# Peptides against a protein of PDB entry 4CIC, part 27

Target 1, 148 residues: chain A of PDB entry 4CIC
Amino acid sequence: KVSTKGHYGVQAMFDLAQHFGEGPVSLKSIAERQGLSEPYLEQLIAVLRKAGLVKSVRGAQGGYILAREPRDIKVGDIIRVLEGPIAPVESVSQDDPEHSLKFDFSVTKSVWEKVKKSIEEVLDSITLADMLKDAEEAQMAQGYMYYI
Target 2, 147 residues: chain B of PDB entry 4CIC
Amino acid sequence: KVSTKGHYGVQAMFDLAQHFGEGPVSLKSIAERQGLSEPYLEQLIAVLRKAGLVKSVRGAQGGYILAREPRDIKVGDIIRVLEGPIAPVESVSQDDPEHSLKFDFSVTKSVWEKVKKSIEEVLDSITLADMLKDAEEAQMAQGYMYY

## One batch from the design tools (peptide; aimed at target 1 K1 S3, target 2 V2 S3)

Design b2_p16_4_s2 (made by RFdiffusion4, then SolubleMPNN; from b2_p16_4, 11 letters changed)
Fold by OpenDDE base, seed 4:
Structure b2_p16_4_s2 (fold): chain B 148 residues (1-148), chain C 147 residues (1-147), chain A 16 residues (1-16)
Amino acid sequence: as target 1 above (148 residues)
Amino acid sequence: as target 2 above (147 residues)
Amino acid sequence: SAFDPSSETGYSLTLF
C-alpha cells in the first residue's frame, strides 16, 4: 500500500519541482495548490527534510526548496523515505505465534519478491524531472485541444 | 498492500495445486500444511469457490479441488478475486470533504497507473503451474545441497 | 474498479 502519505508526499515534492529555481515555497502555498491540509503537509515535509530531499530556507520569504535537482530525485526515493522499504507484503506481525506463518513458503515469497522488484524498477525509473516533462506535455495537449 | 488475505489465498491455492489430480483435499489438511487457521481458510475458500477458482466435492472424502488446471490460474486471478482490482492506490475515503484532493493531478495519477500496470503484468505472468515448477526446482536444489 | 480516477479522494497505493 502506498499510503496516503506516499501519495501526498509525491504531490508535495512535485509542487516543489514545479517551482524549482524560483526560490522558497511556503507550506501554505503548497497545501493550497495540492489540496492538502497544512498540518499534514508539515509532517510530510519534516520527514522529507530529514531525509535530505527538501531544504528549509529561513527569512521573510522563508519556505522549502528541493535539496536536489528534479532529475536527481526518483519517485522511488520519495516513497522509500515516507514509507520505508517497498515491501510487497506486510509481514504479518509475528506477535500471534499461532498465526505466524510457520511455513515461510519459499515459492510464495518469490512471487512477492518479483512484484517488489517490478515496483522498485518502475518507481526508480521515474524522476521529478520526468513528471515535469509529463505535465508540460499534458498542458500542451490541453492547449491544443482548446485550439482545435 | 497484498493483504494477509491475498498472501494466504495464494498459499491455499498453491496447496490445492500441489494436490491437483489426487482428489479432494480437506480444509483441515490445507490449514495444517500452510499454517493457517481453519476458520480463516474457510472464509478464503468460500470466496475462491464463489469466483469459480475452487470446487467443493461432497461425500465421505469431501473437500476442495482447483476448478481449473494450475496452468489456467494466474496469481493475478487469485489476487483480483480476494482483494478486487489491483489498485496501486486506495482512494482515501471521501468522508472528510476537507481533505478531498481537489486537484486530481493527472501526472501523479500516471505514476500510479504505471505501477499498477507493472504489478498486473507480474501477477498475470505467474501461474500456479509456474509456482509448482519453482517448488520442484527448489526441492531439487535443496536435495543437491544435502547430497 | 478499485482505482476510480474520478474520486477526489487521496490515493493509498495498496501495493500488497
Scores: peptide ipSAE 0.106, ipTM 0.811, DockQ to the pose 0.195; fails the geometry check
OpenDDE base, seeds 1, 2, 3, 5: peptide ipSAE 0.087, 0.076, 0.076, 0.074; ipTM 0.807, 0.811, 0.801, 0.809; seeds 1, 2, 3, 5 fail the geometry check

Design b2_p16_4_s3 (made by RFdiffusion4, then SolubleMPNN; from b2_p16_4, 12 letters changed)
Fold by OpenDDE base, seed 4:
Structure b2_p16_4_s3 (fold): chain B 148 residues (1-148), chain C 147 residues (1-147), chain A 16 residues (1-16)
Amino acid sequence: as target 1 above (148 residues)
Amino acid sequence: as target 2 above (147 residues)
Amino acid sequence: SAFDPSSETGHSLTLF
């Protein structure tokens, strides 16, 4: 499972991408559009800002903007910022010497490493710009269904 | 994170694959080799048995065996039995009509569906027989490093 | 049990 944090973080970043170039977006407006709790969104945005994916703008029309163009932000970048490294399994901390006879069978580890790599490849292949394009295509497809 | 259940379930199934054709293996012996709690392993094996991946053998040399050949058991089959369907995100239960204005933006869902498909493809591409082969190759490589 | 999105365990992507 992508944690709720990762899931909502991608939603919030996508909302900011949809408004990229329109100026600062308020957290309230993002929360309303994405169906998120404003306090929860504040926590997400704080992390994303600290990581340099989001910028805060001060003033009467203050809010948040993407710190980079949508094409320069991968879904993988967002997930790594919010969730840390993609780890398929917790490395059982090698630190308990008495349970050291855990044959960390290199073979089972290799399975999870293959899973990790595949997820990373997918998430790093998708940018916020790709998501914007997919949204536009979906809207066009819906628009065509209303015109038929 | 693969849940502890999925992780240890794959380890236990791999242990049974290593002993495939040698007869029934006791849960105690699996637990000892894999560094698992025997009570925890009992719970895993009960689920795997109910799903038809493992068989129990009765008698003095009673224990467990794989219900199928190692080549006929995918890692994905084990994970689906233990964890259920691979879901990259919980589908926010559509059932709360008041929160219906969650624009389940089809776009974010499509990202997670791509992740799901990628995970499924990997896990369904690996059998217990593939894992056995990888273990043999690793042992040979270690043997060559000691000589 | 599938992917738990509710786990606030903030330091690693849980796959399942």
Scores: peptide ipSAE 0.166, ipTM 0.831, DockQ to the pose 0.203; fails the geometry check
OpenDDE base, seeds 1, 2, 3, 5: peptide ipSAE 0.143, 0.139, 0.136, 0.160; ipTM 0.825, 0.828, 0.824, 0.823; seeds 1, 2, 3, 5 fail the geometry check

Design b2_p16_4_s4 (made by RFdiffusion4, then SolubleMPNN; from b2_p16_4, 10 letters changed)
Fold by OpenDDE base, seed 1:
Structure b2_p16_4_s4 (fold): chain B 148 residues (1-148), chain C 147 residues (1-147), chain A 16 residues (1-16)
Amino acid sequence: as target 1 above (148 residues)
Amino acid sequence: as target 2 above (147 residues)
Amino acid sequence: SALDPSSLTGYSLTLF
């Protein structure tokens, strides 16, 4: 399960990508289009801004923009910012030292490392520009189905 | 983060694979070797048994065995049994209908579907036999460093 | 939260 944070973060960044070059987008407008609560979106945008993926613009037409071109932002970059490093296994919290099963099993660890690597490769292979292209292709395909 | 259930399930199944052909293994012995609580392991084994990945053997030397050869059990099979189908996105629980953000975004959904597919491919590419081989290779590599 | 594969897999693999 992708965390809600990662999911909505990618949605919000994709919305900003769709409006890239059109100027600043208000959080309200992003929230409305993406079905997000504005307060939750504010938290996400704050993290993304601190990481340098988003910029805030001040003024009457103030809001948010992507800090980089859509082609220069990977889905993996967004996820790493919001979720931290892709960890395959929860490090069991240090709080129960007795049941801190040292996952000393090198073999089982290697399975999860392979999973992690595969996820990273996929997420790092997808840019916001790729997502924009996929959206355009999907719209064209839908448009053609209405004319046939 | 792999769930504790998935993680420990794979560990328990791997332990059974290491003892495949040696007869039934007690839950106590698996729990001790894998650092698992016996009650937690009982729950995992019950699910794995119901799914036909593990068999129980009765008697004085009773315990559990793999129901199939290690080569015929994928890590993906274990995970699917323990965790259910690999779902890329938590279906937000039906309980808050107002905040049930229909992940109606086809494009974002496609990203998570790609991730899901990638995970499935990895987990379905690894058998318990592959894990046994990796363990043997690791032991040999350690043995060679001591000489 | 670290990418928990369980979150992506619908397994308790919390990818995030």
Scores: peptide ipSAE 0.140, ipTM 0.803, DockQ to the pose 0.327; fails the geometry check
OpenDDE base, seeds 2, 3, 4, 5: peptide ipSAE 0.121, 0.116, 0.097, 0.073; ipTM 0.806, 0.800, 0.806, 0.796; seeds 2, 3, 4, 5 fail the geometry check

Design b2_p16_5 (made by RFdiffusion4)
Pose (drawn by RFdiffusion4):
Structure b2_p16_5 (pose): chain A 133 residues (1-84, 100-148), chain B 132 residues (1-84, 100-147), chain P 16 residues (1-16)
Amino acid sequence: KVSTKGHYGVQAMFDLAQHFGEGPVSLKSIAERQGLSEPYLEQLIAVLRKAGLVKSVRGAQGGYILAREPRDIKVGDIIRVLEGSLKFDFSVTKSVWEKVKKSIEEVLDSITLADMLKDAEEAQMAQGYMYYI
Amino acid sequence: KVSTKGHYGVQAMFDLAQHFGEGPVSLKSIAERQGLSEPYLEQLIAVLRKAGLVKSVRGAQGGYILAREPRDIKVGDIIRVLEGSLKFDFSVTKSVWEKVKKSIEEVLDSITLADMLKDAEEAQMAQGYMYY
Amino acid sequence: SIDSGPVLQIPPGDSI
C-alpha cells in the first residue's frame, strides 16, 4: 500500500518535471492536472520547498519550479524528504523485512525524475502502426 | 511499515519451522516464545491452516506443525495467503510503484523458511573467539 | 478476523 503522501508527492514533483523547461506553474494547475486536492498540495509543496526540491518565483507566470534538474532528483530523495529490562535477541524475521526495505530503497534510488520523463515520452506516444515491433 | 499480520504471520510460521523436526507444539508455547497475543495468533493460525500451511494434530502432546517442509514454504507464500465515465491515462508514477512491488515480491519469493532456519543458526551461534 | 489489506505500507502514514 502506497501512502497518500508518497503518491501525491511524486505526482506533484513529476508534474513539475514535465514543466521544468517551460518555467513556473501555479499550484492550482498542478492540482488540476493531477487530480489532487489543493489544500493537501499546498502543505506538500511547503515541505518540498523547505527541502530545497522546489522553489517559488514571483513572476507574472509566477508559481513553482523544480529547484534541481530532474536528473539530479531521485524518487527516493522525494520519499526521504516526506518521511519522518533490556536485552538483545536477534530476529531473523526482522532481518527479512530489512531485506525488503533495502530492495525498495534500491529501486527508488535507481529512478530519477529524468528517467520518469523519458518513460513518459515512450509510453504515451503515438506513431505509424508499422513501427510497433 | 510492516503490518501486524505480516510480522506475526511470519514469526509464527518461523517458530513452527524451528520445531518442525521435534513435532507439534501448542499455540500457547508459540505465543510465549514470540511475544504474541494468543487470541490474535489463534485467528492467524486458522487462516494458515485453511491454506494448508499448517496442520493440527490430535496427539496428546499434540498441537500444530507445518503442513509442508520449510524448504517448500516461501515467505512470499505466507504473505499471499494472509493478504486479500471511463478513460485510460498512463501514470508513470504508478509504474514506479509497480516496480517497487515487483522487487518486494522478488525478495520475499527468494527466501524460504529453510533459508531462515539456516540464517538463524549462523547469526545466533557461539564459537571460540579465534574463529571470528 | 485477519485484515485483508496489504502487509506493507510505503511510506508510513498518509499525513505530511

Design b2_p16_5_s1 (made by RFdiffusion4, then SolubleMPNN; from b2_p16_5, 10 letters changed)
Fold by OpenDDE base, seed 1:
Structure b2_p16_5_s1 (fold): chain B 148 residues (1-148), chain C 147 residues (1-147), chain A 16 residues (1-16)
Amino acid sequence: as target 1 above (148 residues)
Amino acid sequence: as target 2 above (147 residues)
Amino acid sequence: MVSKGDILEIPEGDEV
């Protein structure tokens, strides 16, 4: 499972992508649109800002913007910032390295490394621009269903 | 992250695959080789047995065996039995469906569905027989480094 | 403890 943090982080970043070029958006407006608590969103945005994915803008219309274009932000970048390295398995504390056949551990580890790599490839293949395009296509498809 | 349950379940099933055709193995022997607690392994084996992936054998040499050949057991089958459906995202309780733009939720959901599908494809592409082969190849490679 | 964003649900390990 992607953590709630990763899930909401991608939602918040996608909201900022939808408003990219329109100027800064308030955390309140993002929270309202995405169904997020404003305090939780503030924590997410603080991490994303520190990582250089988001910028804060000061002024009467102050708020947040993407620090880069939507095409230059991968979903994998957001997840790595919020969750750290995509680890498919908890490192079982190798407390007793002496008795476990090191070999069996290596084969099972290779399975999880394949899973990790596959996840990374998927998340690194999707940008916020791809998500914007998917959103536009879905809106057009819904619009056509109302006219039939 | 794969749960500890999924991780240890795959390890236990792989141990049973390594001994496939040798007869029943005791839970104690699996626990010792895999560095698992015997009580925890007993819980895992009970679930795997109920799902028809493992069989219990009675007798003086009683224990457990794979219920199917290693080639007929995917890692994905083990994970689905132990963890249920591979869900890439916690179902955020859709407590307030009214205020979230349903549309944004759909796009983000599609990202996670792509991740899910990718994980399922990987786990369903790996059998216990593939793991046995990988183990044999790794043993041969280590043997060649000693010569 | 906010479980690290595990793409596969890590059950919260019981803190021993």
Scores: peptide ipSAE 0.028, ipTM 0.774, DockQ to the pose 0.143; fails the geometry check
OpenDDE base, seeds 2, 3, 4, 5: peptide ipSAE 0.028, 0.027, 0.026, 0.025; ipTM 0.781, 0.778, 0.779, 0.779; seeds 2, 3, 4, 5 fail the geometry check

Design b2_p16_5_s2 (made by RFdiffusion4, then SolubleMPNN; from b2_p16_5, 9 letters changed)
Fold by OpenDDE base, seed 3:
Structure b2_p16_5_s2 (fold): chain B 148 residues (1-148), chain C 147 residues (1-147), chain A 16 residues (1-16)
Amino acid sequence: as target 1 above (148 residues)
Amino acid sequence: as target 2 above (147 residues)
Amino acid sequence: SVSKGDILEIPEGDGV
């Protein structure tokens, strides 16, 4: 599962992609459009900025922009920045040391590695530009449904 | 991420697959081999039994067996039984109603649906029989490294 | 609350 953090991070980055080339977008405006709390978005944006996916613009018309073109940002890049490596299985090891998976059955590990690889391939195959295109196509389809 | 429940469920089912045709296996023996607590395994087995993936055998040599052949049980079947539908995103909606994702951005949802489909395809492509074969091949490879 | 449908529960690593 993509965490709420990953989900909202992708939404925020997608919002910035929709405004790419239009200048800086305020956190308030992103929060309002995406249904996010401003404080939560500030935390996400701070991480994304530190990772070099977002830039801050200073001034009265200040805000945030994508640091790269939408085509140069994969969904997988956003997820890795916010959540770290895609892990297909929860690491049981942290909370109950007595139930540490002593027997890493190599075969079961291989199953989860296959799942991981599959997720990575999907997320690395989708750019913010692909998402923009999908959104445009969906809007056109909705527009046609209202006019027919 | 597959939950700990899904992970241990697959391990327990794989243990039963390794003993398929040899008769019933005790929960204690599965727990010992898989490094699981017996009480936790009892809960997993109860769910798997109710779903018809495992059968209980009664008697002094009682225990559990696979209800189907290893080739007829997909990893995806085990995960769906234990965890329900494969969901790629945590449903934010349950715990904080104020942060309900009001805007289900259809595009972001589509990304997660693609991830879900990919996971399902992988898990549905792997049977317990495939896992048995992989284990045998790995054991043979290890045996050849020691000679 | 173990949400039933959620295969990829990334534990919220509370980044403390």
Scores: peptide ipSAE 0.028, ipTM 0.787, DockQ to the pose 0.401; fails the geometry check
OpenDDE base, seeds 1, 2, 4, 5: peptide ipSAE 0.027, 0.026, 0.023, 0.024; ipTM 0.783, 0.788, 0.785, 0.790; seeds 1, 2, 4, 5 fail the geometry check

Design b2_p16_5_s3 (made by RFdiffusion4, then SolubleMPNN; from b2_p16_5, 9 letters changed)
Fold by OpenDDE base, seed 1:
Structure b2_p16_5_s3 (fold): chain B 148 residues (1-148), chain C 147 residues (1-147), chain A 16 residues (1-16)
Amino acid sequence: as target 1 above (148 residues)
Amino acid sequence: as target 2 above (147 residues)
Amino acid sequence: SISKDDILEIPEGDEV
């Protein structure tokens, strides 16, 4: 299960990507468009800002912007910031060093490491720019389905 | 995070694979070798048995065996049985059909669907026979480091 | 340990 935090973080970052170059976006407007609670979004944005993915802009038209271009932000970067490193399979077997348990744990661990690597590769292959393109293509496809 | 259930289920199935062809293995012996509680293992084995991945053998040397050869059991099969289908990203947005929210949800959903597909592909590419081979190779590598 | 649930559960946002 993608954590709520990861899911909403990607949504919030994608909203900021859609408005990239248009100036600062208010948290309220992001919350309304993404169906997020404003307090929860504030927490997410605080983490994303600390990680240098988002910038705060002050003033009457203040709010948030992406700190980098959408092409320079991977989904994997967002997830790592919000969830930490995709936790290595915490080897349950830290406690008893002596028994034959270590070997079976190594093989099972290797399965989960392969899964982890595959997830990382997928998330690192998708940028916010790729998501913007996918959104545009989907809108065009919907528009064409409405005109046919 | 792999669920504890998925993790322990794969461990238990791997233990049964290591003993495949040797006859029935007691739950107690699996629990001891895998560091699992016997009651928890009983619950896992009950689910795996119901799904046809494990068979119960009765008698004085009773216990459990794999219902299929290790090559015919994918890690993905074990995980699907224990955890259900890798839950499709439950679209949070079932409730409000009208607003512009649907589209953003669709793109975000597509990201998670790609992740899901990738996980499924990995788990479906690994059999218990592959795990046995990896274990043998690792034992040989350790044995060669000792000589 | 990457739970199938931890990777794929989009938590339903609690409407607070």
Scores: peptide ipSAE 0.030, ipTM 0.784, DockQ to the pose 0.193; fails the geometry check
OpenDDE base, seeds 2, 3, 4, 5: peptide ipSAE 0.026, 0.028, 0.027, 0.023; ipTM 0.787, 0.788, 0.788, 0.787; seeds 2, 3, 4, 5 fail the geometry check

Design b2_p16_5_s4 (made by RFdiffusion4, then SolubleMPNN; from b2_p16_5, 10 letters changed)
Fold by OpenDDE base, seed 1:
Structure b2_p16_5_s4 (fold): chain B 148 residues (1-148), chain C 147 residues (1-147), chain A 16 residues (1-16)
Amino acid sequence: as target 1 above (148 residues)
Amino acid sequence: as target 2 above (147 residues)
Amino acid sequence: AISKDDILEIPEGDEV
């Protein structure tokens, strides 16, 4: 289970990336295209805006835009904003004085730290521009399947 | 959040790995050493036993042992047994017919699949034997700091 | 099924 927050946040940011350079997109239109509830999207966008990933545009064609180019926004940036830092394994049992417990905890912790690092590396390797490219490639592949 | 189940399951299996070859270990002793509640450990051990990762030994020195050598048990095996398959991102919105929604969903899904694959690769690269080695190395490093 | 949330959410140790 990807957090609902992370999943929907990446979807919303990807929608804004698809419309980057076309002007501001309404929350309603993002919600409709991404199958998100508008109230939930408002909460996500508020967090993303506060973090400087999204900008609000006022006016008759008001809405939201990416605050940076798609190439300058990593999936990891979106996830860290919405979910916080991938929490370091807070050492639960600091207080048990027996040396053996601390040691076993440290080894188990190192496993989870390796997992965390691997997740961060993957998420930081993918930009919204990479996702746009993957979308274009998939669309072209589907288009070719209809013409064959 | 590593699931509490995954975290404690790996701890319990690691404790059994540390005692591998010494005979059966009581649940009470594992619980005490790992800071786990005995009732919770009983539930974990029941699942691990059913999956064939742990064996129950009967007798006066009864308890549990690893069913396989530490080198033959991956952390990924433990996690998959306790938590099930690392859930594929359940496609929430299968039902929305518009092509654009499916496409955006597919790209987003691919991101999470990459993350899932990376997690699986890491967890499948670590055995209980690797954890034992890391423990020995850390213990030696601590011992050298005291001299 | 390991939720990504479950994997990324390191259990906050209960501050006892």
Scores: peptide ipSAE 0.027, ipTM 0.784, DockQ to the pose 0.156; fails the geometry check
OpenDDE base, seeds 2, 3, 4, 5: peptide ipSAE 0.026, 0.027, 0.026, 0.025; ipTM 0.787, 0.786, 0.787, 0.787; seeds 2, 3, 4, 5 fail the geometry check

Design b2_p16_6 (made by RFdiffusion4)
Pose (drawn by RFdiffusion4):
Structure b2_p16_6 (pose): chain A 133 residues (1-84, 100-148), chain B 132 residues (1-84, 100-147), chain P 16 residues (1-16)
Amino acid sequence: KVSTKGHYGVQAMFDLAQHFGEGPVSLKSIAERQGLSEPYLEQLIAVLRKAGLVKSVRGAQGGYILAREPRDIKVGDIIRVLEGSLKFDFSVTKSVWEKVKKSIEEVLDSITLADMLKDAEEAQMAQGYMYYI
Amino acid sequence: KVSTKGHYGVQAMFDLAQHFGEGPVSLKSIAERQGLSEPYLEQLIAVLRKAGLVKSVRGAQGGYILAREPRDIKVGDIIRVLEGSLKFDFSVTKSVWEKVKKSIEEVLDSITLADMLKDAEEAQMAQGYMYY
Amino acid sequence: PITEGAVLTIPAEGPI
């Protein structure tokens, strides 16, 4: 199960990545395109801004823009920002979960927002039918 | 975050794997060794039994034992047993999560209870210090 | 809160 925060955090950062070249966009526009609740987005952006992942701009087309290029933002970075008598007895079971954790970390660190932009172009495109191999 | 059911399901199955050659053990003994609540364990075992992963034995010193050898039970098998207008718009974000899901499935399908038994031996051993 | 807990829950929470 993916948490609301992880899903919406990545969605919002990806929407900003899709508008990076064009410039700042409003939070309202992000919420509209992504189907997110504005109050929740406002809180999410506040953390991402403190983390240096997004920045606000005061322009007419003010609003928000990525604070780092998409190629320099791993999905794992976003997730890491959003997340927060005695004796020793080794648990093999816990070691299995550590392996699960490591694999997840590996996948999320292997994908950047730039990679997602490239995938978005390839997957949602249109072309003459003869070119589908 | 790992659910209580996944953690306790795997713990209980591994305890049974550690006692497979010796024979049946009581649910109380599993709960004691693993620090589990007996009521929760009983409910857990009932599902595992229906799925053919564990079997009850009448015996006298009877109890429960694995229904398949440890080498034939993947951790992923245990997890799978315990778990249960319109338009199209592709979500690249969801595709990331699909990749996460795939990698987890791969890790859990690559580990059997036999692998866990081997790891348990190697990690919790004692030996002359010169062999470290 | 957004800054608390894990992003992923494995296996998914629910009845045994």

Design b2_p16_6_s1 (made by RFdiffusion4, then SolubleMPNN; from b2_p16_6, 7 letters changed)
Fold by OpenDDE base, seed 1:
Structure b2_p16_6_s1 (fold): chain B 148 residues (1-148), chain C 147 residues (1-147), chain A 16 residues (1-16)
Amino acid sequence: as target 1 above (148 residues)
Amino acid sequence: as target 2 above (147 residues)
Amino acid sequence: SLTEGSILEIPEEGPP
């Protein structure tokens, strides 16, 4: 499961991608379009900014922009920034050293590593530019369905 | 992240696969080998039994066995039984209808569907027989490193 | 209540 944080982070980054080249977008406008709380979005954007995926622009028309072109931002980059490394299994909290899941089973570990690798490959294969293209294709397909 | 339940469920099923054909295995012996609590394992085995992946055998040498051959049990089958459908995103609990993540964004939904499909394909491509083979190959590789 | 367990539980980091 992608966390709510990862999900909303991808949505917010996609919103910024849709407005790429139009100048800075306000957090309020992103929050309204994406159905996010502005305070929650502020936290997400702060993390994304610190990671260098987003830039803040100051001034009367201030806001946020993508720090890179949509083609240069993978979904995997966003997820790694927001959630850290893609872990296939919950790391049992180190707090109970006796019940530390010693993944002593190399075989079961290998299953989860295969899952991890597969997730990483998928998320690293999708850019914000790919998402923009998919959105445009979906809009065109809907447009054609209304004219038939 | 696979839940602890899914993780331990796969471990327990793999232990039963390693003993397939040897007769019934006690929960105690599985718990000891896998480092699981016996009460937790009882809960897992109850679910797996209800789903028809495990059988209970009665008697003095009673215990549990796989209900099917290791080749006929996918890791994906175990996970679906223990966790339900593989969901790529946490379903926000329906309890707050206002903050229901309306996955209204078809595009973001499609990303998570691709992730889901990828996970399903991986987990459905791995059987308990594949895991047994991997374990045997790993043991042989270790054996060759000691000579 | 069967918590429809999704395999990939990402820990909700609680609000700071």
Scores: peptide ipSAE 0.034, ipTM 0.795, DockQ to the pose 0.111; fails the geometry check
OpenDDE base, seeds 2, 3, 4, 5: peptide ipSAE 0.032, 0.030, 0.033, 0.033; ipTM 0.798, 0.795, 0.795, 0.801; seeds 2, 3, 4, 5 fail the geometry check

